# Designs tried in a protein design run: peptides against a protein of PDB entry 5HOI. Part 48

Target 1, 351 residues: chain A of PDB entry 5HOI
Amino acid sequence: FRYMPFSPAGTPFGFTDRRYLTMNEVGYVSTVKNSEQYSITVSFFDVGRFREYHFEDLFGYDLCFLNEKGTLFGQSKTGQIQYRPHDSIHSNWTKIIPLQAGERITSVAATPVRVIVGTSLGYFRSFNQFGVPFAVEKTSPIVALTAQNYRVFSVHYSQFHGLSYSLSELGTSSKRYYKRECPLPMSLPNINSDMKKDANLDYYNFNPMGIKSLFFSSYGDPCIFGSDNTLLLLSKWRSPEESKWLPILDSNMEIWKMSGGKETTDIHVWPLALAYDTLNCILVKGKHIWPEFPLPLPSEMEIRMPVFVKSKLLEENKAILNKKNEIGADTEAEEGEEDKEIQIPVSMAAE

## One batch from the design tools (peptide; aimed at target 1 K262 I267)

Design b1_p20_1 (made by RFdiffusion4)
Pose (drawn by RFdiffusion4):
Structure b1_p20_1 (pose): chain A 322 residues (1-190, 198-318, 341-351), chain P 20 residues (1-20)
Amino acid sequence: FRYMPFSPAGTPFGFTDRRYLTMNEVGYVSTVKNSEQYSITVSFFDVGRFREYHFEDLFGYDLCFLNEKGTLFGQSKTGQIQYRPHDSIHSNWTKIIPLQAGERITSVAATPVRVIVGTSLGYFRSFNQFGVPFAVEKTSPIVALTAQNYRVFSVHYSQFHGLSYSLSELGTSSKRYYKRECPLPMSLPNDANLDYYNFNPMGIKSLFFSSYGDPCIFGSDNTLLLLSKWRSPEESKWLPILDSNMEIWKMSGGKETTDIHVWPLALAYDTLNCILVKGKHIWPEFPLPLPSEMEIRMPVFVKSKLLEENKEIQIPVSMAAE
Amino acid sequence: EEEEIEKAEERAIKLFEEKS
């Protein structure tokens, strides 16, 4: 099996010279093939706070993670990473991650206080926001990483367990695991979208902490999974809280559509900030549309029953209250 | 049928943009 470089909400090149590296509630990072180099553009949705800028990529970064304080880039092959703070007060720094034979950097993540690099051999290298290393840790092969403040949500893969996840906190003292390689019941992919599933074999469209600090993941099944009771290991449950396919179906008047897709950015309490993509492909294009907001709904709606009541989709009060 | 689906898709996008 070949591990692929993962970034949250990343898009493939397809038949173009440009794609999105990473995408969330802060903004979007795109890269354009420029003869022999690349042109990286860092954009923001709150235009008033940060200024959109661009720079020339002489290395070919294919890994990226965006937070409110800076942008982290990474190269899956050479192992070079660069953290660019949004403000000009703080300097950019660059490090090169040691990589063994065939070892690839599979995912990177950054917070205002931590920088995380994961490799295909299971190396977990953590730094502060300035590049000072804390500890190097060996874990299962990492395929996806996201972080919030001091906490890290890592997705692992092997030939035995399949997909597993770890939830840990990088405290000032030492590293503490909340959950260590527990089952991750995310649906795996089972065509026009072939380009995407070569770029992202797991179908992990994005994963992120919620605005209130709960781990979330958005697989190829277009269902938002939230980790409940992660503080008590014996009570941990993955709860499906939004069937985005059902919502588009309800808003479209019960019509089955093959052109409307959801691209996850982040979860804010009960609202999924996303990009509504219209077209044959399931990933967003250029220019990037304005973000949309999709309220979360428990998957308790049956299509056949909803069609009877309407004879937008009107929902019976008895069913809506449930 | 194709025109109906197209109109349904445009309406769905418009309703989600109103919620934003």

Design b1_p20_1_s1 (made by RFdiffusion4, then SolubleMPNN; from b1_p20_1, 10 letters changed)
Fold by OpenDDE base, seed 1:
Order: C-alpha cells, then sequence, then structure tokens
Structure b1_p20_1_s1 (fold): chain B 351 residues (1-351), chain A 20 residues (1-20)
C-alpha cells in the first residue's frame, strides 16, 4: 500500500498534461503541467460571486482544498502549504510543515476559520486561517480530510484494522471528539475485479482507497463516496451510541434507473457535495470514471436509499410483459423490443 | 471587525497553547 496525496474529487493526469486538483460545490481547481512548472486555475460555478484566477506553481502542488473564502494548496513530499484567499484584500501565506523521513502530507482541508494538515504518520496539524498553529496530535495514519466550519472529518488507515474515521471539533481551547478512530464500513477497491480496465488501474494508483470524495452535507453530516459509487452519510453522530452510516444513494442504481433499466458502462457519477436531499455531482460520460476537460456542468441527483434489487425489478417487468403477451395475442403490433421502460416503483422516501 | 476577530482568535490560541 502507498500513501498517496488525497484531495476531494481530485482527478489523475492519466495520459494528459492536466488534472483537477479538487472540486466541490464552490468550484474546481485545475493544474496544467508546463515543462517543469504547473499552471493552476481556480474556477467557480457561481461566476457572479467569484472571479476565476490563475497562478504559476513552481512547487508542484498535489494537494488542494477549495472553500468559499480561499484555496489551500499542499505539496505532499516537501511539506509546503499555501493558502490563497479568493479576495485580493487578504494576503496569501506559505508554510513548510516539518515532515519526518518518508512522511507525506496525505490530505489538507481548509475552512474560513481552520486549516488542517494530515500525514501518512498520523500527524494531525491544525492552524487558523492565517496559518497560526493550534496543535499537533498523533493519530492513526490519515488518508483523507474534509472540514466544515470548526468540524473535521478524517479518514484513517491501518494495515491491521483497515479504514477508520474520526469526527472532531477544533474549538479555540481544545479538540473535541464526537467519533475517534471508529470503524468505517466502506469497501476498498477490489484490485482483482475492478482492475480489468487500464483506466481503473491508473485511478487506483492515484487513489488506492477509492475515496472519490468526502464532504459535510448542508446539515453538517459527514459524507463519503467510495469506489462502490455509494454515498454514505454519518447519521446521529452527536449521539455516540446511535451513530450509524446510512447508504443514502447507490449512484449505480440511479444511473440504471435513468437509463430505463439498461446496463450502462459509460456513465459515471463524480460527487461534489450534498445539499439538502440532492447530491451535486458531475455526470461523466466516457471510458474514465472521472471528469475530463472541459468540466461538464454539475447535475443534481436526489438521494434515495437502495431498497430495490435490480433482479426483482427485472423479474417483475418480465412477468408483466408475459401477461401482456398472453392477453394481446391477436394484435400484430410489432412495437419494437427496444423501448421497454422499466416501471421503477417510486421509492417511498424512508423517513 | 475581521481584524478584532483575528486578534481574539490569536489570543485564544496563545491561551490554549499556554494551558498545555
Amino acid sequence: as target 1 above (351 residues)
Amino acid sequence: DEEEKKKAEEEAIELALKRR
């Protein structure tokens, strides 16, 4: 296993000179390789609220986190981080995170009030938005971070225990844990089944955990989107005994529904954020599971618990068709087999 | 003022670091 730099919804270069460093509901950060340098562009979905900006990156930033106030950049090997406010009134700042031999920054997160750095040795470093340090804590190795306001969702990896998560609040005086290194019930990428396509191997080499993104919902619940294309939401995290992961969306099932029950291999959900009851995402069409350039417009996908089994829906629809054919034997309507829209039962919104 | 909030946060950090 290799600790790779993780950024929310970041994409690999693949065979191109460009990739997305990160993307979310605010916008997307791209980097283009120009010989030994990189050109970074910070783009926004709300072009009325924000202005796109670019800069030359001499350091090769491979970590990024975008929020409504600024962009945090990091270099996983050197330990350099840079915060760039979107507003030119506020100054950029740069800091070097001290790294041990072989240590890497694995993830960075930034809110308007906190900057967080996680490492492959489990160093959790917290700062304010101006780069003033609060604390250093040693945890299990950090593989992913996200943050909203004062809250941090961290994903950890142990060779012995697999994936775990923490949910913490970074107050002014102390870190509070709501959850501390609890088991994360997310499936890891299956190398043997999924790696039949070279593109999946390239993505696995970029992101061995298969975490496409993690974010907080608009309600402040931790969300994670894994390689299984299932959106998990941490429910009731304020009550330690009642807290559970909910599979609130099977995006493969939703794509299958949208296709009228046809198996599609060329449409992929790329998660951005969860706003209320809708997953903000990019619908990726093509061979790669990640968006290429130019970035398609974001789409909204309604969250739905995966209650239905495809096989049962297909059997029920076959049974309905067989009954229609037994009753309709006298009318030679050659209605072509192709447009058999599967009547998908309206999933009652489980409360 | 954003600058007053910055100072208050820096002071709170300094106090938190002194308490460890």
Scores: peptide ipSAE 0.006, ipTM 0.377, DockQ to the pose 0.009
OpenDDE base, seeds 2, 3, 4, 5: peptide ipSAE 0.006, 0.000, 0.005, 0.000; ipTM 0.383, 0.333, 0.330, 0.334; seed 4 fails the geometry check

Design b1_p20_1_s2 (made by RFdiffusion4, then SolubleMPNN; from b1_p20_1, 10 letters changed)
Fold by OpenDDE base, seed 2:
Structure b1_p20_1_s2 (fold): chain B 351 residues (1-351), chain A 20 residues (1-20)
Amino acid sequence: as target 1 above (351 residues)
Amino acid sequence: DEEERREAEERAIALALARR
């Protein structure tokens, strides 16, 4: 296992000279290889609120976090971080994070009030928005971070215990834990079954944890979207004993419904954010499970608890077809079984 | 400014480390 730099909804280069460093509801950050340099562009979905900007990156930033006030960049190997406010009123700042031999920055997060750096050795470093340090804590190895306001959702990995998570609040004087290194019930990518396609291997090498993104919902609930394409939401996190991960959306099931019950392998959900009851996402068409260039327009997908089993819907449709065939004995049309669109009840079709 | 000098030194160190 190798710790890789993680950024929310970041994409690999693949066979291209460009990738997304991160994307969310605010926008997307791209980087393009230009010989020994990189050109970074920070783009926004709300073009009326924000102006796109670019800069030359001599460091090869491989970590990024975008928020409404600025962009945090990081270089996983050198420990360099840079915060760039979107507003020119505030100065950019740069800092070097001290790394031990073999240590990597694995994830960075930034809010308008906090900057967080997580490492492969489990160093959790917190700063204010001006790069003033608050604390250094030693945790289990950090593989992913996201933050909203003062709250941090961290994902940890242990070779012995698998994935765990923490939910913390970074006050001015102290870190409060709501959850501390609790088991995360997310499946890791299955190397043997899922890696049959070269595109999946490339993505696995980029992101071995298969965490496509993690974010806080508009209600402030931690969300994670894994390799299984299921959106998990942490419910009741304020009550330690009542806290539960809820599978609020099976995106594979939703794609299957949208396709009329046909198995499609060329449509992929790429998560951006959870706004109220809708997953903001990119619907990716093609061979790669991640968005390429140009970025498609964001789509909204209504969250739905996976109550329906695909097998049961297929059995019910077979039973309906068999009943129709028993009533309609006279028309010999051998129209092949493959093209019969499953009538999904209108209440299950997204309008 | 002492801060600008520090940021320039940090950039120079980071550039030297990135080339390794």
Scores: peptide ipSAE 0.017, ipTM 0.489, DockQ to the pose 0.010
OpenDDE base, seeds 1, 3, 4, 5: peptide ipSAE 0.006, 0.000, 0.000, 0.005; ipTM 0.381, 0.310, 0.314, 0.332

Design b1_p20_1_s3 (made by RFdiffusion4, then SolubleMPNN; from b1_p20_1, 11 letters changed)
Fold by OpenDDE base, seed 1:
Structure b1_p20_1_s3 (fold): chain B 351 residues (1-351), chain A 20 residues (1-20)
Amino acid sequence: as target 1 above (351 residues)
Amino acid sequence: DEEEKKKAEEEAIEKALKRR
């Protein structure tokens, strides 16, 4: 296993000179390779609230986190981080994170009040928004981070224990754990089944955990979107005994429904955020599971628990078609390829 | 002034990184 730099909804270069460093509900950060340098652009979905800006990156930032107040950049190998407020009133700051031999920054997160750095050796470093350090904690190796306000959702990886997660609150004087290195019931990418396409291998090499994104919902619940294209939400996390992961959306099932029950292999959901009951996402059309350039407009997808088995729906529809054919035997067989609109039962609104 | 300060900080950091 190789620890790779992770950013929420970040994309690989692939065969191009450009990629998205991160994207979420606020906007998207792109980087373009210009010889030995990079040009970074910070773009926003709300063009009335924010102004797009760009700068030359001499360091080759491979980590990014965007929030409503600024952008955090990081260089996984050198340990350099930079925070750039969107407002010109506040100064940018840069810091070098001390790394041990072979240590990498694996993820960074920023809120308006906290900056968090996670490493491949499990160093969890916390700062305020001005880069003043609070603490350094040793955890299991960190592979992904997200944060909202004072809360941090961290994903950890151990070769012996697989994926775990922590949910913590970074107060002024202390860190509180709601969850500490608990098992994360997310499927890892299956190299043997999924890597039959070169594009999937390129994505696996970029993101071996298959975590497309992680974020907090608008209600402050930790969310994770894995390689299985299922959105998991951590419910009841305030009660240790009641806390559970809910599969609130199977995006492959939703695409299948939107396609009238046709198998589609060219439409992919790329997660941005969860706002109330809707997944904000990019609908990616093409060979790659990630968005290319230009970025398509965001789409909304209503969350729905996967209570139906696709195979049962297909069997039920076949049984209905067979019954219609037994009753209709007397009228001329116009061989119209009736587009098999699978009537999706209206009862798929999971209350 | 502030842009020159930013550029000087970036150059100082680049120079520190090239020394490792």
Scores: peptide ipSAE 0.013, ipTM 0.454, DockQ to the pose 0.010
OpenDDE base, seeds 2, 3, 4, 5: peptide ipSAE 0.000, 0.000, 0.000, 0.000; ipTM 0.305, 0.287, 0.293, 0.290; seed 4 fails the geometry check

Design b1_p20_1_s4 (made by RFdiffusion4, then SolubleMPNN; from b1_p20_1, 10 letters changed)
Fold by OpenDDE base, seed 1:
Structure b1_p20_1_s4 (fold): chain B 351 residues (1-351), chain A 20 residues (1-20)
Amino acid sequence: as target 1 above (351 residues)
Amino acid sequence: DEEEVKEAEERAIQLALSRR
């Protein structure tokens, strides 16, 4: 197992000179290889609120986190981090995180009030928005981070225990845990089934945990989107005994529904954020499960608990079709069976 | 190329170390 730098909804280079370092509801950060350097562009979905900017990256930033106030960059091997406010009022700052031999920054997160750095050795480093350190804590190895306001959602990995998560609040005086290294019921990428396509192997090498993104919902609930394309939401996290992960969206099921019940292998959901009851996402068309260039416009997908079994819906629709054909024997409509859109019952669309 | 990325990463490391 190799610890790789994780950024929310980051994409690999693949065979290209460019990738997305991160993307979310605010915008997307791209990097382009230019000989020995990188050109970074910070782009926004709300072009009226924000102005796109670019800069030359001499450090090869491989970690990124975008928020409404600025962008945090990190270099996983050197330990260099840079915070760039979107406004010109606040200055950029740079810091080097001390790393041990073989330690890497695995994830970074930034809010308007906190900067968080997680490492492959499980060093959790917290700073204010100006890069002033608060604390260093030793945890299990960190593989992913996200943050909203003072809250941090961290994903940890152990070779013996698999994935765990923590939910913490970084107050002014102390860190509070709501959840501390609890089991994360997310499926890891299945190397044997999923790696049949070279593009899936490239993505696995880039992101061996298969965490496409993690974020907080608009309500402040931790969300994670794994390789199984299921959106998990941590419900009732304020009550430790009542807290549970809810599979609030099977995106493969939703794509199947949107296709009229056709098996579609060329449409992929790329998660950005959860706003109320809608997943903001990129609908990726093509061979790669990640967005390429140019970035498609974001789409909204309603959250729905995966209550339905595809096989049962297909059997019920076949049974309805057979009953209609038994009643309607006289009309010669030879219209081929394969193209009939599966009418998903309206009751199943409203639940 | 994976090797070209590795070389770019090594150059970036050296550049970051030289600025310390």
Scores: peptide ipSAE 0.009, ipTM 0.385, DockQ to the pose 0.014
OpenDDE base, seeds 2, 3, 4, 5: peptide ipSAE 0.000, 0.000, 0.000, 0.000; ipTM 0.325, 0.317, 0.317, 0.321; seed 2 fails the geometry check

Design b1_p20_2 (made by RFdiffusion4)
Pose (drawn by RFdiffusion4):
Structure b1_p20_2 (pose): chain A 322 residues (1-190, 198-318, 341-351), chain P 20 residues (1-20)
Amino acid sequence: FRYMPFSPAGTPFGFTDRRYLTMNEVGYVSTVKNSEQYSITVSFFDVGRFREYHFEDLFGYDLCFLNEKGTLFGQSKTGQIQYRPHDSIHSNWTKIIPLQAGERITSVAATPVRVIVGTSLGYFRSFNQFGVPFAVEKTSPIVALTAQNYRVFSVHYSQFHGLSYSLSELGTSSKRYYKRECPLPMSLPNDANLDYYNFNPMGIKSLFFSSYGDPCIFGSDNTLLLLSKWRSPEESKWLPILDSNMEIWKMSGGKETTDIHVWPLALAYDTLNCILVKGKHIWPEFPLPLPSEMEIRMPVFVKSKLLEENKEIQIPVSMAAE
Amino acid sequence: ATKREETKELVKKWAEEEFS
């Protein structure tokens, strides 16, 4: 099995010279093939706070993670990473991650206080926001990483357990695991979208902490999974809280559509900030549309019953209250 | 609330274009 470079909400090149590196509620990072180099553009949705800028990529960064304080870039092959703070007060710094034979950097993540690099051999290298290393750890092969403040949500893969996840906190003292390689019941992919599933074999469209600090993941099944009771290991449950396919179906008047797709950015309490993509492909294009907000709904709606009540989709009060 | 309503209207508009 070949591990692929993962970034949250990243898009493939397809038949173009540009794609999105990473995408969330802060903004979007795109890269354009420029003859032999690349042109990286860092954009923001709150235009008033941060200024959109661009720079030339002489290395070919294919890994990226965006937070409110800076942008982290990474090269899956050479192992070079660069952290660019949004403000000009703080300097950019660059490090090169040691990589063994065939070892690839599979995912990177950054917070205002931590920088995380994961490799295909299971190396977990953590730094502060300035590049000072804390500890190098060996874990299962990492395929996806996201972080919030001091906490890290990592997705692992092997030939035995399949997909597993670890939830840990990088405290000032030492590293503490909340959950260590527990089952991750995310649906795996089972065509026009072939380009995407080569770029992202797991189908993990994005993963992120919620605005209130709960781990979330959005697989190829277009269902938002939220980790409940992660503080008590014996009570941990993955809860499906939004069937985005059902919502587009309800808003479209019960019509099956093959052109409307959801691209996850982040979860804010009960609202999924996303990009509504219109077209044959399931990933967003250029220019990027304005973010949309989809309220989470428990998957308790049956299509056949909803069609009877309407004879937008009107929902029976008895069912809506449930 | 306004953005949720606009999202519903956008999804409906695109579905009508597909089935036109």

Design b1_p20_2_s1 (made by RFdiffusion4, then SolubleMPNN; from b1_p20_2, 8 letters changed)
Fold by OpenDDE base, seed 3:
Structure b1_p20_2_s1 (fold): chain B 351 residues (1-351), chain A 20 residues (1-20)
Amino acid sequence: as target 1 above (351 residues)
Amino acid sequence: SSKIKETREKIKKWAEEEFK
């Protein structure tokens, strides 16, 4: 096993000179290899809100996190990080994270108020938006990070215990845990079944955890999208005993429906964000499971209500029907339409 | 359709209740 630098929805170079360092609902960060240097471009989906910018990268940044206020870059081997505000009002800053022999930065996250650095030895380093350190905590090895406001969702890996997660809040004085190194019910990539395609091997070598992305929903729930193409949402995380992972979208099943029940082996969902009831994603057509250049326009995929919520709705509908029948109202016509799954418009099938 | 809109509002309400 090798710890690799993780960024949300980051793509490998493959056979190209270019890749996406990260992408989400705000935009996408690309890097192009030019001899011994890189050219980084920060692009936005809302071109009216933000201006695209680029710079020359002499360090070879392999970690990135994009938010509405700035972009955090990191170099996994050297420990260098750089924060670049999107506005010209705030200055860029650079810092070197001290790394032990063999230690790597595995993930970085940034919010308007916090910068987080996670390492292969499980050092969790927190900073303010100006790079002033708050704390260093020793955890299990960190493989992925995301953050929203003061909240941090961290994924950890142990050779003995597999994947775990933490959910924490980085206040001014202390870190609060809502969840601390709890089991993460996500399958690791199956090397024997999935590696039959060269493209899957290239992606596995880039991201051996198979975590395509992790983010907070618009409501502030931790979300993760694994190699199984299932979107998991952490429900009831404020109540530690009631907290559960909900499989809110099987994207393979949705693609299958959108294709009219055809086996589509060339259409893939690439996750960006969860906004209310919709997964913002890139629909990728081709051999690779990740988007190439140019980036396709984002698509919206509707999430599914969890089975327990569907059962409650079916019970409520039965109770309404029983009450209508007791009142002697001829309401035969309403039964046939309740189980109609939300049809994703066929227009989202890439021609 | 009216049903798609109703289902979306049910999903939003569920998400708001699970967030509390």
Scores: peptide ipSAE 0.007, ipTM 0.346, DockQ to the pose 0.031
OpenDDE base, seeds 1, 2, 4, 5: peptide ipSAE 0.005, 0.007, 0.005, 0.006; ipTM 0.327, 0.340, 0.344, 0.338; seed 4 fails the geometry check

Design b1_p20_2_s2 (made by RFdiffusion4, then SolubleMPNN; from b1_p20_2, 8 letters changed)
Fold by OpenDDE base, seed 3:
Structure b1_p20_2_s2 (fold): chain B 351 residues (1-351), chain A 20 residues (1-20)
Amino acid sequence: as target 1 above (351 residues)
Amino acid sequence: SKKIEETKKKIKEWAEEEFA
């Protein structure tokens, strides 16, 4: 197993000289390779609130986290981090994170009040927004981080225990745990089934955990979107015994429903954020499961518990069509069985 | 929302194009 740098909704280079370092509801950060250098652009969806900016990257930043106040960059191998406020009032700052031999920064997160760095050896480092350190904690190896305000959602990996998660709050003097290295019920990418397409192998090499993104919802609930294209939400996390992961959206099932029951291969959901009951995402058309350039406008999908069984819906729809044909609707119905739009019951879309 | 309906429309159109 190899620890790779993770950023929320980051994309691989693939066969191109450019990729997204990160994207969310605020915007997207892109990097373009120019010989031995990189050009980074920080772009925003609300162009009236924020001005796009760019800079030359001499370090090859491979980690990024975007928030409403600034962008955190990191270099996984050197341990360099840089915070860039979006405003010109606050100064940029740079810091070197001390790394042991073979240690990598695996993820970074930033809020308006905290900066967090996680490593392949399980070092969890916390700072304020000005890069002043609070603490260093040793945990299980960190593979992903996100943060909202003072809260941190961390994903950990052990070769013996698989995926775990922590949910913590970073006060000024202490870290409070709501969850500490609890099992994460997310499926890992299956190399044998999913890697039949070269594009999936490229993505697996970029992100071996298959975590497309993780974020906090607008309500402050931890969310994770895996390789199975299922959005998991951690409900009731304030009550340790009542806390559970909810599969609040199967995006493959929702694409299948919205397509009229077609088994599409070229339509993909790329997650950005969860706002109320709506997944903000990029819809991707084509071979790659990730967005290319230019980035399309964000799309919205309503969250739905995966209660439908495709086979049962197909059988029910076939039975309805057969009954309509028996009642004397015209004989032209023989040819296109595959193209008939499935009637999905609207009532199950209301819960 | 308007964007949810635009998303449904876009998925439908793209699925029609994949099987055409």
Scores: peptide ipSAE 0.616, ipTM 0.957, DockQ to the pose 0.897
OpenDDE base, seeds 1, 2, 4, 5: peptide ipSAE 0.612, 0.615, 0.614, 0.613; ipTM 0.957, 0.957, 0.957, 0.956

Design b1_p20_2_s3 (made by RFdiffusion4, then SolubleMPNN; from b1_p20_2, 8 letters changed)
Fold by OpenDDE base, seed 4:
Structure b1_p20_2_s3 (fold): chain B 351 residues (1-351), chain A 20 residues (1-20)
Amino acid sequence: as target 1 above (351 residues)
Amino acid sequence: SKKIEETRKKIKKLAEEEFS
């Protein structure tokens, strides 16, 4: 296993000279290789609120986190981090995170009030938005970070224990844990089944954990989107005994439903954010599960618990079609193209 | 929402397009 630099919804280079370092509801950060240098562009979905900007990256930033106030960059090997406010009011700052031999920065996160750095040795470093350090904590190896306001969602990996997560709040004086290294019930990528396609191997080499993204919902709930294309939401995290992961969206099932029941292998959901009951995402068409260039406009998918089984829906629709054909035997055969569109049961709202 | 319906239309269209 190799600890790879993780950024939310970051994409590999693949066979190209360009990739997305990160993307979310605010925008997307791209990097283009230019000989020994990189050109970074910070783009926004709300072009009226923010102006796109670019700069030359001499360090080869492989970590990124975008928020509404700025962009955090990191270099996994050198330990360099840079914060760039979107506005010109606040200055850019750069720091070097001290790394031990073989240590890597594995993830970075930034909010308007906090900067967080996680490493392959499990060093959790916290800073304010100006890069003033608060604390260094030793945890299990960190593989992914996200943050909202003062709250941090961290994913940890142990070769012995698999995936765990922590949920913490970085106050002014202390770190509070709501969850500390609890088991994360996320499926890891299956090397044997999924790696039959070169595109999946490229993505696995880029992201061995298969975590496409992690974010906080608009309600402040931790969300994770794994290689199984299921959106997990941590519910009731304020109540330690009641806290549970909810599979709030099977995106493959939702694509299947919205396509009228077509088995597609070339449509992919790339997660950005969860706002209310809606997953903001990029719909990707192609062999690669990640968006290419140019970035398609974001799409919205309604979150729904995966309660339907495809086989049962197909059986029910066949039974409905057979009944229609039995009743229709007495009326003239209009050779209407049987619209093979699967009737998806509207979820009756239980009263 | 209007955007969810736009997503449905987009997925339907993408599912009709063969990827060459």
Scores: peptide ipSAE 0.456, ipTM 0.906, DockQ to the pose 0.714
OpenDDE base, seeds 1, 2, 3, 5: peptide ipSAE 0.450, 0.454, 0.450, 0.453; ipTM 0.899, 0.905, 0.904, 0.904

